# Peptides against a protein of PDB entry 6DSZ: the designs that were tried, part 5

Target 1, 361 residues: chain A of PDB entry 6DSZ
Amino acid sequence: NYVVTAQKPTAVNGCVTGHFTSAEDLNLLIAKNTRLEIYVVTAEGLRPVKEVGMYGKIAVMELFRPKGESKDLLFILTAKYNACILEYKQSGESIDIITRAHGNVQDRIGRPSETGIIGIIDPECRMIGLRLYDGLFKVIPLDRDNKELKAFNIRLEELHVIDVKFLYGCQAPTICFVYQDPQGRHVKTYEVSLREKEFNKGPWKQENVEAEASMVIAVPEPFGGAIIIGQESITYHNGDKYLAIAPPIIKQSTIVCHNRVDPNGSRYLLGDMEGRLFMLLLEKEEQMDGTVTLKDLRVELLGETSIAECLTYLDNGVVFVGSRLGDSQLVKLNVDSNEQGSYVVAMETFTNLGPIVDMCV

## One batch from the design tools (peptide; aimed at target 1 R298 D336 Y343)

Design b1_p9_1_s1 (made by RFdiffusion4, then SolubleMPNN; from b1_p9_1, 3 letters changed)
Fold by OpenDDE base, seed 5:
Parts: sequence; structure tokens; C-alpha cells
Structure b1_p9_1_s1 (fold): chain B 361 residues (1-361), chain A 9 residues (1-9)
Amino acid sequence: as target 1 above (361 residues)
Amino acid sequence: SLVEEALSE
């Protein structure tokens, strides 16, 4: 009897940073297939707090803080469409992960989208949005007292959504998405009416974006709007202002992940398919009326890491590089480059033993 | 619960 000690999964498929264990603790949460690892970020590194098994592969993992909550809650969606909202509770030495709400959001009809599951949360915590199937946008209203996650679908005319985010600073929940049609790729916005369960016309659109536009980043106030990342270009649009850059350095490899560094959206980390780490900088211009506008976009090569599946900025220039294909890393961003021109120093490496084939015995 | 208690090895 070979007791195959079921090796724990080591490939990272998601990571998020926030205040999950307390209002004061900075946490790193790592998704490794069906496993959730919770760390506290300390001056000495990552302190493990809890590991949790999930009833399925984690497909979406997002932290959010509803009005009146002292700490972040965790939304998880599994690959089998099981949704939950989790809360961390500690009572002395006892640590519990409590399910605040749960539900299955699978539809009986619909074509699963080829680009996989997308899950997003409204910045004002009014709803969760899910792109699970072509031609449908699923909405989960966020209600404090609801233990059962109920969802409804809104028909989406755009069948081939590439990426979608909620925008910041919108009176109603507003999505921004890249979609493909026979004429190319485009960006569109919709307001989401919870009351009427329909889309209203959004504040802006951009037809005929770059053919390989693949990612949407929602930008916080004061800038607002969105960044659209392509293979050759990075563009910003907020309805009033458009700005595009085409830095030659990004053409070498496809950008596949991003993470916001500053709360005001002035800097973002970008990772590509070669393990190159970039900083995207939003330069501000303060107008005479006190309004802040985007002056310029700049991309800087920081260095090389493992190929990131996900990136998350922790604090003090420390970044977690979650890798599916290689070893995950904790890296330090320096102000000054080394002799090789790199701003990146590896602090810790987490060995990836490869995909564990879950043999369902 | 959708959360399995981590078997503390």
C-alpha cells in the first residue's frame, strides 16, 4: 500500500493583499488550487496564520470591505461555480474561517466562456459581477443580512468579453469591458441597475482599440476611468481624457497580470510571459481648479522574476510574485538599480513542485 | 461549509 502522501499544491493561481485577519494586520492570501494560505506580512517576512481547504479549485479570490465592516471579507468562487463570502474570526487561540454567505451560481443554460471565469466586485460593495457564460453578466447583490448568495443574469449583447472591471467613482455600479466582434476589439461601459435588473448606457465607449487588448484596470479617484493593456499599447480613458503609449519594451512579451501599488492608482506593477516586471506610472497634473488629471503614462522595466500568474504589492517595496509555471517569489523593489540595471532583488523563493494531478481516488 | 478545516498535521 503506497501511501501516496498527497503533496500539497504549490502552483499559485491567485493572490490578494488586504486586512483579512484584523483591521491592523496586512495579509497575503494565496490560492493554490483547492488550498487557501493566509499570511501576516511582517518586517521579518511572511508569517503563516492559517491554511484552509476549499471544496473545489479557486477560480476567483477577492477581498472587499462593505460599509461598516472593520476588516475585509473574502469572496471566493470555485471552478464549479460555488460562491462564498468568508470572514476571519479569532477567539483567543481559536481561529475560525466563517462562511457569511454561500451559493451555487451555475446556470443550466449558457456556453462557458473560453477565457474562463471572471469575478469582480463593485468598489462601493453594491454587487459582485460574474462573467461565466457568453452573452450573460451575472450579478450577486451584496446584502449584509443575506446568508444565501442569490444571483440574476443580465443579457450582454457583446458575446466575446475579454476582460471586465467595475469602475470607481460611479453613482451606479458601472462596468468597463473589452470585447471582440468581427470588426475587432472594443471597450464599452454599462451601468448596472440592481432595481430594474438591466444595463443602462455607460458614460463612455472606445471602438477599435488595439487588436490584442486583453486587460482592463479600473483606476481609482482622482483619475477615475480605466487602463487598457494590449500587446503593443497601453491606453487610458475616463470619458473626457484619452491617452495612449506604445513603449517598444512591452512588445517583446504579453503582459498577463497587474497589481495596483498606490491607493490613488498612480502606480501599477505589470508582469509578462517572460517574467519581466514593469512599473506603470500615472503622472498627475493638478489644474488651477484643484482637479487632478492624467498628464502622462510611463512604463519602466524593474527587472526579472518568475513568470507571474498573479502579482501583489505588500508594503515597503515588497512584492509577492505568485507563479503557476515556476517558483513563487517574495521580491524587494529598490530605488537604485544594481550593476545589471535591475531594481528587483529576490528575498525568498517558494519551490513549485509542479501540478499535482488530483487523482480522485 | 465550503471551507474544509485544514487538517492540522
Scores: peptide ipSAE 0.020, ipTM 0.550, DockQ to the pose 0.014
OpenDDE base, seeds 1, 2, 3, 4: peptide ipSAE 0.018, 0.013, 0.019, 0.018; ipTM 0.595, 0.547, 0.605, 0.592

Design b1_p9_1_s2 (made by RFdiffusion4, then SolubleMPNN; from b1_p9_1, 5 letters changed)
Fold by OpenDDE base, seed 1:
Structure b1_p9_1_s2 (fold): chain B 361 residues (1-361), chain A 9 residues (1-9)
Amino acid sequence: as target 1 above (361 residues)
Amino acid sequence: SLVAKALSS
């Protein structure tokens, strides 16, 4: 009986950075279909710590730190709607991944959304939001003592949500989303009432955004608000400040992923369908009262990588480029360009062997 | 360069 060791999946479909193994460790977590790989980021590179098999394809993978937790917890949702919250525990040489909570969040009735599964976590860790089906927003309240992930649905009047995030700095959990109707694409906000299980009016809206607006980035304080990324434009809105840019360079290929570099939201990495890597810069203006406002937005081409499915900034200008279509990479961002004008240098490449067609023999 | 400022900041 040759146990054909089924070749491990190599295509990356998600990645996150945080402090999962300890408060001090910087971790890279990589989703490869049903597998979760956990690394510690070191001066020598990525040190593997643990691999975990999941009961289904990972569709959502997000780190979050509830108040009073010493390290991050991991939320995972599978394509079959199995949800779990995972904790890393180490006792000497023994490493365990503990399931703190789990549940199935599938609805009996609903049309799965064409843009796929979206999972988001409130920055204050009050709830998880899920867009699984058209016209529904699923809420999982976060409670420390609950081992069973219970969810409820709120009806969305907007049937065609493109992307959604929770905003920062809101008294109540507030979502910002791009949606499409017969008149075009729009941005709207809603407050989420856990008590009443309904939406309340959010702080702002922006009607008639770019027709191909596809991504929402929630910006942390001090800026707050959101960035909306389209095919031709990048816009910022926080209710009081609006700013839009249309750099010609982004028209060449669609931006498909993003990652925040700075905790204050001053820089973001952007990846397009051609493997170009950009830096989005938020220029600040400090007011006399000590308030920080957005002065300008800029986009700079850094260089070329594998086509990113996901990006995550690690530390010291090192970026992990998770690729589904090509080889994943660790790249270094440099202050000075090379002879070709690139600020990107490949440090390590991880061979993608393509989709292993599970030939069930 | 703006990139140099972006990476040095």
Scores: peptide ipSAE 0.010, ipTM 0.652, DockQ to the pose 0.935
OpenDDE base, seeds 2, 3, 4, 5: peptide ipSAE 0.023, 0.008, 0.009, 0.015; ipTM 0.692, 0.577, 0.630, 0.653; seeds 2, 4, 5 fail the geometry check

Design b1_p9_1_s3 (made by RFdiffusion4, then SolubleMPNN; from b1_p9_1, 3 letters changed)
Fold by OpenDDE base, seed 4:
Structure b1_p9_1_s3 (fold): chain B 361 residues (1-361), chain A 9 residues (1-9)
Amino acid sequence: as target 1 above (361 residues)
Amino acid sequence: SVVEKALSE
C-alpha cells in the first residue's frame, strides 16, 4: 500500500481573519483547495494550530459572530455545495473542530453561474446569502438551535449578477449587487424578507455604472452603503451620497481583490492582477448634527506583492497576501517608503508548488 | 460532517 502522501496544496484560494480559536486570539484562516489551515497571529508571526480537510474545494469561507457567541464561527461552502458552520473547541491540548450545522444546498434545477459561487453573511447574522445559480438567490436563515442548514431560493430577475454583498446598518437584511443586462452594468439593492421569502425594494439603485464594475464592498457604519470597484473607476453610494473617482493608476491593471483594514471602513487594501497593492481611503466629514459623511475617496499605491487571490489585514501593519498564481506572503506596511518608493516589505514568503491535481485514485 | 480530517501540526 503506497501511501502516496498527497502533496499538500500550496495555492491559496481564500483567506479570512477573525477570532476563531478564542475571543482573544487573532486568527488567520487559509483555504488551500480542500484544506483549511488555522493560524494564530503572534508578534513572532503565524503560529499553526490546526489543519482541516474538507469534503471538497472550499468555495466560500467566512467568519461571523452571532449575537451571544464569545468567538467567531466559520461558514464554509464547498464547490460541491456542501455547507457547514464550524466552531473551534479546545479542551486542554485536545483541539476539535465541531460542526454546529451542515447541509447540502445544491439545487436540481438551475444554471451554475459563470462567475462562480458567491457566499455572503448578513453583518447582523440574520442569514447567509448564496448566489449559486443564475436567477436564484439562496437564503440560509441563521438559527442557533438548528443543526441542519435549511435553505430556500428567492428568484432574481437579474440573471447576470457579477458580485453581491449584504449592506451594514439596515433594519432588514439588504443585499447590494452589480448585475449586467443588455444596457450595461448596474447596481441594485433588495431587502430580503425571511418571513415572506421574497425580495422587497431596496433603499437605492445606481443604473449605468462602469461597464467593467466587478466588485461590491459593503461599508460599515458610520458611512454605510457600498463601494463599487471597476476597471477605471471607484464609486461610493449609500442612497444619499454618491462619489466617484477615476485614478489613472488603477487603469494599468484590474483590481481583483480587496480587504477592509479599519473596522469603521475608513481604509481598504486593493490588489490588482499585476500584484500591485493599494490603499483605498475614505475621508470623513463630520456634520453639525454629529453625522459622519464621506467627503472624498483616495487611492494610494503602497507597493508590489505576489498576485493576490485574497488579502487580509492582520495587525500592526502586517498583511497576508494569499496567492494562487504565485507565492503567498506576509508583508509589512511601513509609514515611510523605501528607496524605491514602496511602503511594502516582504516578511515571509510561502512557496507555491502549483496546482495539485488531487488525482483521487 | 463536511470535515473529513483534522490534523494538528
Scores: peptide ipSAE 0.007, ipTM 0.442, DockQ to the pose 0.016
OpenDDE base, seeds 1, 2, 3, 5: peptide ipSAE 0.000, 0.022, 0.006, 0.022; ipTM 0.418, 0.687, 0.427, 0.696; seeds 2, 5 fail the geometry check

Design b1_p9_1_s4 (made by RFdiffusion4, then SolubleMPNN; from b1_p9_1, 3 letters changed)
Fold by OpenDDE base, seed 3:
Structure b1_p9_1_s4 (fold): chain B 361 residues (1-361), chain A 9 residues (1-9)
Amino acid sequence: as target 1 above (361 residues)
Amino acid sequence: SVVEEALSK
């Protein structure tokens, strides 16, 4: 009996960094189709802690910390619309992944969106938002004692949402999204009322953005607002301030992923379809009243990696490059360039064996 | 360098 050990999936389709095992541990979580891998980040490298099989392809994976929790919880949504909130629990040498809450959030009626599943969490942990179907925004209220994830839908007038995020520093949960209509692409905001189960008018909008605007990044305080990434431009808007740059270097290939480096949102990693790694910098200006405003945006080419599906900054200039098309990597960002002018050095490479054809034996 | 500033802690 050759137990053909079914080769584990190697293509990465998501990664997140946070404090999942404890408040003090830095973790890397990697999604590989139906498999979740949990690591502790150490000075010696990645230490494997646990692998978890999921009942479907992981479509959304986000860490969040509700008020009063000592460590992060993990939200997972599968491609079959099974949602769960997971907790890590260790008792001596025994490691358990506990399901705090679960539910199926599939609708009987709706057109699945062409841009796929989007899942987002309010920074204040008031709700989870899901864009699953055209013309609908699903809300899961976050309640500490509820083991059953209950959801409701709010109708969106905008049928073709490209990307959506929750904004920071908002009194009510507020979404910012890029959408397309016959006139082009636009940015809009809505407040989400949990009580009334409806949208209220958001703080700002921007009509007729770049035709290829594809990503929204919510910026933490003190800056607030959002970054909109296109093919030719990167723009910032917070309702009061607008700033746009069009660095020629980003026109060569489409930016496809991003990750925040600093907790205050001063730096972001950007990855494009050619495997180029960039740093986006937000330059601050401190006003006489102590308020911090955005002075400028800058983009710097760091070097080349595998084509990133996802990026996550770990610590001390170490970045995990999760790749679907190539090998995943741990890379070091250096202050000084090498002889080739690159600031990126590969530390470790994780071989991608390609799509596992599920040969049903 | 501009990149040194980008990578400065």
Scores: peptide ipSAE 0.034, ipTM 0.743, DockQ to the pose 0.795
OpenDDE base, seeds 1, 2, 4, 5: peptide ipSAE 0.035, 0.026, 0.029, 0.026; ipTM 0.752, 0.704, 0.729, 0.714; seeds 1, 2 fail the geometry check

Design b1_p9_2 (made by RFdiffusion4)
Pose (drawn by RFdiffusion4):
Structure b1_p9_2 (pose): chain A 361 residues (1-361), chain P 9 residues (1-9)
Amino acid sequence: as target 1 above (361 residues)
Amino acid sequence: EELQEELEF
């Protein structure tokens, strides 16, 4: 027999922003399935540079540039456990994606977990963290000689884990995650020590959270902490400081995705399965000593995009809406809510044949 | 109205 592709996969599973082509090159990297798309934000709108194709299902896609690098290094993990670090190199008149490092990191003894694979990267590029199998947190230290991507496993006493994030602004690599056991689910803190290959007691106390907490947000440096998005209550956790708001405006649909807007983290974007688009706020309270603190949380609805699996703010009040169940599109957010109450205006839609359930000729 | 201030990009 023989199989050909009549149409490339159109559903968007992942999208990230960063400086990948050059410095201050606003790149939008869209993950479909086996395809990877790279764009440069120009005055025209989204204009592509190179659409590559891999021999795997892109499951983790993150950007970073470690200590003393020219441009961001892209990291990709295949669902069949193929890890690689890539670099866009337009040295010549052509374009080549050099593979700085690669290595298969499958464990012969783990069970894939509910909520699938999670790939997290250190705030200061100390290591790559993986959550492939239950009870096994895998660490991949980041240096130069680790070109044949080597790795080691730590053990995780917490068996059922929902979402994991690296915390900003800590003495060393620290992890914040939501896990489940009997008696509801909780949030616990750990410290990754890649010198002893162990877990150390985390920065702050284990808190009880909402029963349906589904997302953890890494809050940037000026504030520090972690934001946990459940079904009905949005909570902020940072050591002893703790804030939460529970607008009934949210419970109608589960919040699925989030995206950081400002570098400060004062504004975030949220998405519903009903197709909404929220703005999560961390309002500031600059005090007498020239320092900046955080006072409250506020969530107010912006309008509605399509159902988003990915979410990314690009530039000049524009957000790329990566849709898996429908057409992905481009959106302009306006201060003046011109028509009705929707601060959201569609600019461009991308044909997504969506989940093809049935068909005929 | 307060949201309009937050939407200044």

Design b1_p9_2_s1 (made by RFdiffusion4, then SolubleMPNN; from b1_p9_2, 5 letters changed)
Fold by OpenDDE base, seed 5:
Structure b1_p9_2_s1 (fold): chain B 361 residues (1-361), chain A 9 residues (1-9)
Amino acid sequence: as target 1 above (361 residues)
Amino acid sequence: DKLKEYLKF
């Protein structure tokens, strides 16, 4: 009897940082196919807390904190469209992952989008948004009393959404998205009406962005608005202010992931397809009235890592580099460069054994 | 160097 010990998946397909186990603990959550790994971030490194098997490949994993919750809840969507909201509970030595809500959000009719599943959460925790199918935006209202995740669709006129985020600081839930039409790529905003189950006109749009615009970053207050990342350019727009940069260094490889470093959105990590790690900097200008506006955007090369599928800033200049193609890493950002001009030092490397080929025997 | 300020955590 060859007990093929099914090797646990090692390729990372998602990571997130937050306060999931408690209000005080800083956690790193790692998605590896159907497996969720939960760590506590300590001064000594990553302490494993729990591993959870999911009912499918994790496609979306997001932490969020509804008003009046002391710690973050976890939203998971699987590739089979099973949605759940998870809560960590510890009672003495007993650790349980509680399903607060669940549902299947699959539609019987719809073309699955070629760019895959996108899941986003409103910063004010009013709703979850899902781009699963072309020409549809699925909304899951966040209600505390509802154990069953119910969703509805809003029709998008824009059939080819590239990326979408909820904006910060909006009275109504507002999405910002990059879409493609026959004329190129564009950015648009919509307000989401839960009452009418429709889109209203958003605060701004930007037609004819860069042809390879691929990512939207929602910027928190005080700046607000969004960053649009392309192959050649990075742009900022908040309705009132527009700024664009075209740093030559980003043309060498496509930026594929990002993560916010500062709560105020002054710094972001960017990873490209060559494993280069960048810092995107939002330079502030304080006005005489005390308002903060964006003065400039800057991109700095920090160094090289494994090719990131996902990035997450932990604390004290420590970054987790989740890799699908290579080894995942825990890296330290240093103030001073090494002899090679790199600000990145690998602290720990997590071996990727490659894809588990399910040989159907 | 401005970069040093941005690498303070």
Scores: peptide ipSAE 0.358, ipTM 0.907, DockQ to the pose 0.822
OpenDDE base, seeds 1, 2, 3, 4: peptide ipSAE 0.334, 0.340, 0.342, 0.334; ipTM 0.899, 0.901, 0.903, 0.899

Design b1_p9_2_s2 (made by RFdiffusion4, then SolubleMPNN; from b1_p9_2, 4 letters changed)
Fold by OpenDDE base, seed 5:
Structure b1_p9_2_s2 (fold): chain B 361 residues (1-361), chain A 9 residues (1-9)
Amino acid sequence: as target 1 above (361 residues)
Amino acid sequence: SELEKYLEF
């Protein structure tokens, strides 16, 4: 009996950066199907710390820091709707991943959304939001003392949500989402009432966005608002200001992932289906009253990488390119372009051996 | 270039 040791998954389906192992360590966390890999980012590269087997395919992986926590916690949702909040603990050489809270958030009733699972965390850590089923928004209140993740559903009139995020700088948790109806694609906002377990009217909406608007980026303060990425256009809206650009370079391939570079939301990495890496730039204008407003949006081509499923900026111009279809990469962004006009240099490549066929024997 | 200013990390 050849026990074919099932090869470890190599296809990356998620990546996040934060301070999970300690307050001081910069971590890269990589989801590879049912595996979570934890690295410390060092001047010498990625140092492996721990590999964790999950009880299912990781569908959502997000770091968050509740008020009064010294380091980030990890939210994971599996494709089978098992939710957990994980904490890293180290005592000497002993490393433990502790489940702070867990729950199953599956509904008995509902149509699973065709665009898959979306999981988001409120920037103020008031709640987790989940789009699992059409016409439902699931809320998990974040309570420190609760080991059981309890969820409730709010009905969403918009049946076909494309993407959703929590906005920054909102008194109440506020979602911004792209949805499709028979008239096209639109952007809407809702406030989420934990008390009443309902939606209230959000601060703004934008009807009739680009027909292929596919992603929402919540922008931190001082800008606030959201970026909407389409096939042909990138738009910004914060309720008071609207800007749109249609750079010809993005029309060549669909942007499929993004990651924020700066804490203030001045720069974002964008990856497309051809493996092109872009920088999205938010140009600021300082008003006479000291307020900062968005002056302009720019998109610049940095270079080419493996086709990103996910992107995460680490530090010092180093980016992890998580690929499902190709090899994942650690790349360096340089100030100067090479002879080909690329600002991207591959530092390390992680071979993708292709799909693991779970042969249940 | 103007881009070079945005590639400072």
Scores: peptide ipSAE 0.371, ipTM 0.925, DockQ to the pose 0.828
OpenDDE base, seeds 1, 2, 3, 4: peptide ipSAE 0.339, 0.300, 0.303, 0.255; ipTM 0.914, 0.894, 0.891, 0.868

Design b1_p9_2_s3 (made by RFdiffusion4, then SolubleMPNN; from b1_p9_2, 4 letters changed)
Fold by OpenDDE base, seed 3:
Structure b1_p9_2_s3 (fold): chain B 361 residues (1-361), chain A 9 residues (1-9)
Amino acid sequence: as target 1 above (361 residues)
Amino acid sequence: SELEEALKF
């Protein structure tokens, strides 16, 4: 009897940071194909808490905190369109991952989008948005008492959505998205009406953005608005202010992932296809009325890591670099550069043994 | 430097 110890997946395809185990604990959650790993971040490093097998490849993994919850809940969507909301419960030494809600959100009709599955959560936890199929936006209303995730579709006129996010500070849930048409790439916004199950006109749009605009970052208050990342440019728009930069350093390789460092959206980590790690900085201008506006955008090269599939800032300048193509890393950002001019030091490396085909027998 | 200030956590 060869007990083929099924090798655990090592390639990372998603990571998130939040307060999942308690209100006080800082957690790192890592998606490795069908496996979810849960860690507590400590001064001594990552402490493993639980590993969970999912009913399919994890395509979306997002933490969110509904009003009146003491800790974050976890939304997961699989590549086979199984959705769930998970809660961590501990009773003494007994640890349980509880399914609060579940559902299958697959449509019988529709073309699966070439850019893959996008899942987003409204910052005020009013709904989950899903771009699964061309010309459709799926909405899952968030209700505390509903164990069954119900969804409905809203038709999108824009067939080729590249990326989409919910904006912050909006009275109604508002999406911002990059889309492509025969004239190029554009940015548009829509308000989402839960009551009428339709789109209303959003606060702003920007036609004819950079041809390779690929990512939307929703910026928290006090700035609000969105950052649009391209191959040659980074732009900010909030309806009242537009600002664009084209730093030569980002032209060398395509930016492929990002993560927010500060809760107020002042700093973001950016990773490119060469494994370069950048800091994007939002410079503040305080107006005489106490309003905060964006003064400028700046990009700084920090150093080199494994090629990131995902990035997540933990605490105290520590970053987890989730890699699909290489080894994942825990890295420290330092104020002072090393002899090579790098501000990045590898603290721990997690060997990637390559793609594991998890045969669920 | 401005970068050193940006790396304070």
Scores: peptide ipSAE 0.389, ipTM 0.925, DockQ to the pose 0.843
OpenDDE base, seeds 1, 2, 4, 5: peptide ipSAE 0.383, 0.387, 0.378, 0.388; ipTM 0.922, 0.923, 0.920, 0.924

Design b1_p9_2_s4 (made by RFdiffusion4, then SolubleMPNN; from b1_p9_2, 4 letters changed)
Fold by OpenDDE base, seed 5:
Structure b1_p9_2_s4 (fold): chain B 361 residues (1-361), chain A 9 residues (1-9)
Amino acid sequence: as target 1 above (361 residues)
Amino acid sequence: DELKEYLKF
């Protein structure tokens, strides 16, 4: 009897940082196929707390904190369209992951989008948005009393959405998305009406962005707006201000992931397909009236890591590099470069044993 | 080596 010890998945397909176990604990959550790993970030490193088996491959994993919650809740969507909201509960030594709400959000009719599943949460926790199918935006209203996640679809005129985020600081939930049409790629915004179950015109649009514009980053206050990342350019737009840069260094490899470092959105980590790690800097200008505006954008090369599927800033210049293709890493950002000119030092490496080929016997 | 102030955390 060869007990094929089913090797636990080691390839990382998602990571997030927040306060999931308590209000005080800083957590790193790692998605490895059907497995969720929960760590507490300590001065000594990552302390494992719990491992959770999910009822499918994790496609979306996002932390969010509704008003009046002391700690973050976890939204998970699986590749089979099972959605849940999870809460961590500890009672003495007993650790439980509680399902607060669940539902299947699969549609019987629709073309699954080629760019995969996108799941986003409104910063004010009014709704979850899902791009699952071409020409549809699914909305899950966030209601505390509802144990069943109910969703509805809003039709998108834009059939080929590349990326989508909720914007910050909007009176109504507002999405910003990159889409492709026969004329190229464009950025558009929509307000989401929960009452009417429709889109209203958003605050701004940007037609004819870079042809390879692939990512939207929603920028928090005080800047607001969004960053659009392409192959050759990075642009900022907030309705009133537009700024674009085309740093030659980003042309060498496609940026594939990002993570916000500062709560105010002044710094972002960027990872490319070659494992290069960048810092995107938003330089502020304080106006005489006390308003803060974006003065400039800068991109700085920090060093090289494993090819990131996902990045998450922890604390004290420590970054988790979640890799699908290589070993995941815990890295330290240093103010001084090493002899090779790198500001990145690997602290810990997590071996990736490669894809678990489910041999259906 | 220029000390990168933006790498202070």
Scores: peptide ipSAE 0.498, ipTM 0.923, DockQ to the pose 0.630
OpenDDE base, seeds 1, 2, 3, 4: peptide ipSAE 0.016, 0.019, 0.016, 0.266; ipTM 0.562, 0.523, 0.516, 0.871; seed 1 fails the geometry check

Design b1_p9_3 (made by RFdiffusion4)
Pose (drawn by RFdiffusion4):
Structure b1_p9_3 (pose): chain A 361 residues (1-361), chain P 9 residues (1-9)
Amino acid sequence: as target 1 above (361 residues)
Amino acid sequence: SELQEFLKF
């Protein structure tokens, strides 16, 4: 027999922003399935540079540039456990994606967990963290000689884990995650020590959270902490400081995705399965000592995009809406809500044949 | 609205 592609996969599973082509090259990297798309934000709008294709299902896609690098290094993990670090190199008149490092990191003894694979990267590029199998947190240290991607497993006493994030602004690599056991689910803190290959007690106390907490947000350096998005209550956790708001505006649909807007983290974007788009706020309270603190949380609805699996703010009040169940699109957010109450205006839609349930000729 | 202050890009 013989199989050909009549149409490339159109559903968007992942999208990230960063400087990948050059410095200050606002790149939008869209993950479909086996395809990877790279764009440069120009005055025209989204203009592509190179659409590559891999022999795997892209499950983790993150950007970073470690200590002393020219441009961001892209990291990709295949669902069949193929890990690689890539670099856009337009040294010649052509374009080549050099593979700085690669390695298969499958464990012969783990059970894939509910909520699937999670790929997290250290705030200062100390390591790559993986959550492939239950009870096994995998660490991949980041240096130069680790070109044949080597790795080691730590053990995780917490068996059922929902979402994991690296915390910003800590003494060393620290992890914040939501896990589940009997008696509801909780949030616990750990420290990754890649010198002894162990877990150390984390920075702050284990807190009880909402029963349906589904997302953890890594809050940037000026504030520090973690934001946990459940079904009905949005909470902020940072050591002893703790804030939460529970608007009934949210419970109607589960919040699925989040995206950081400002570098400060004062504004975030949220998405519903009903197709909404929220703005999560961390309002500031500059005090007498020239320092900046955080006072409250406020969520107010912006309008509605399509159902988003990915979410990314690009530039000049524009957000790329990566839709898996429908057309992905481009959106302009305006200060003046011109029509009705929607601060959201569609600019461009991308044909997504969506989940093809049935068909005929 | 109060939200219009935060939509300044």

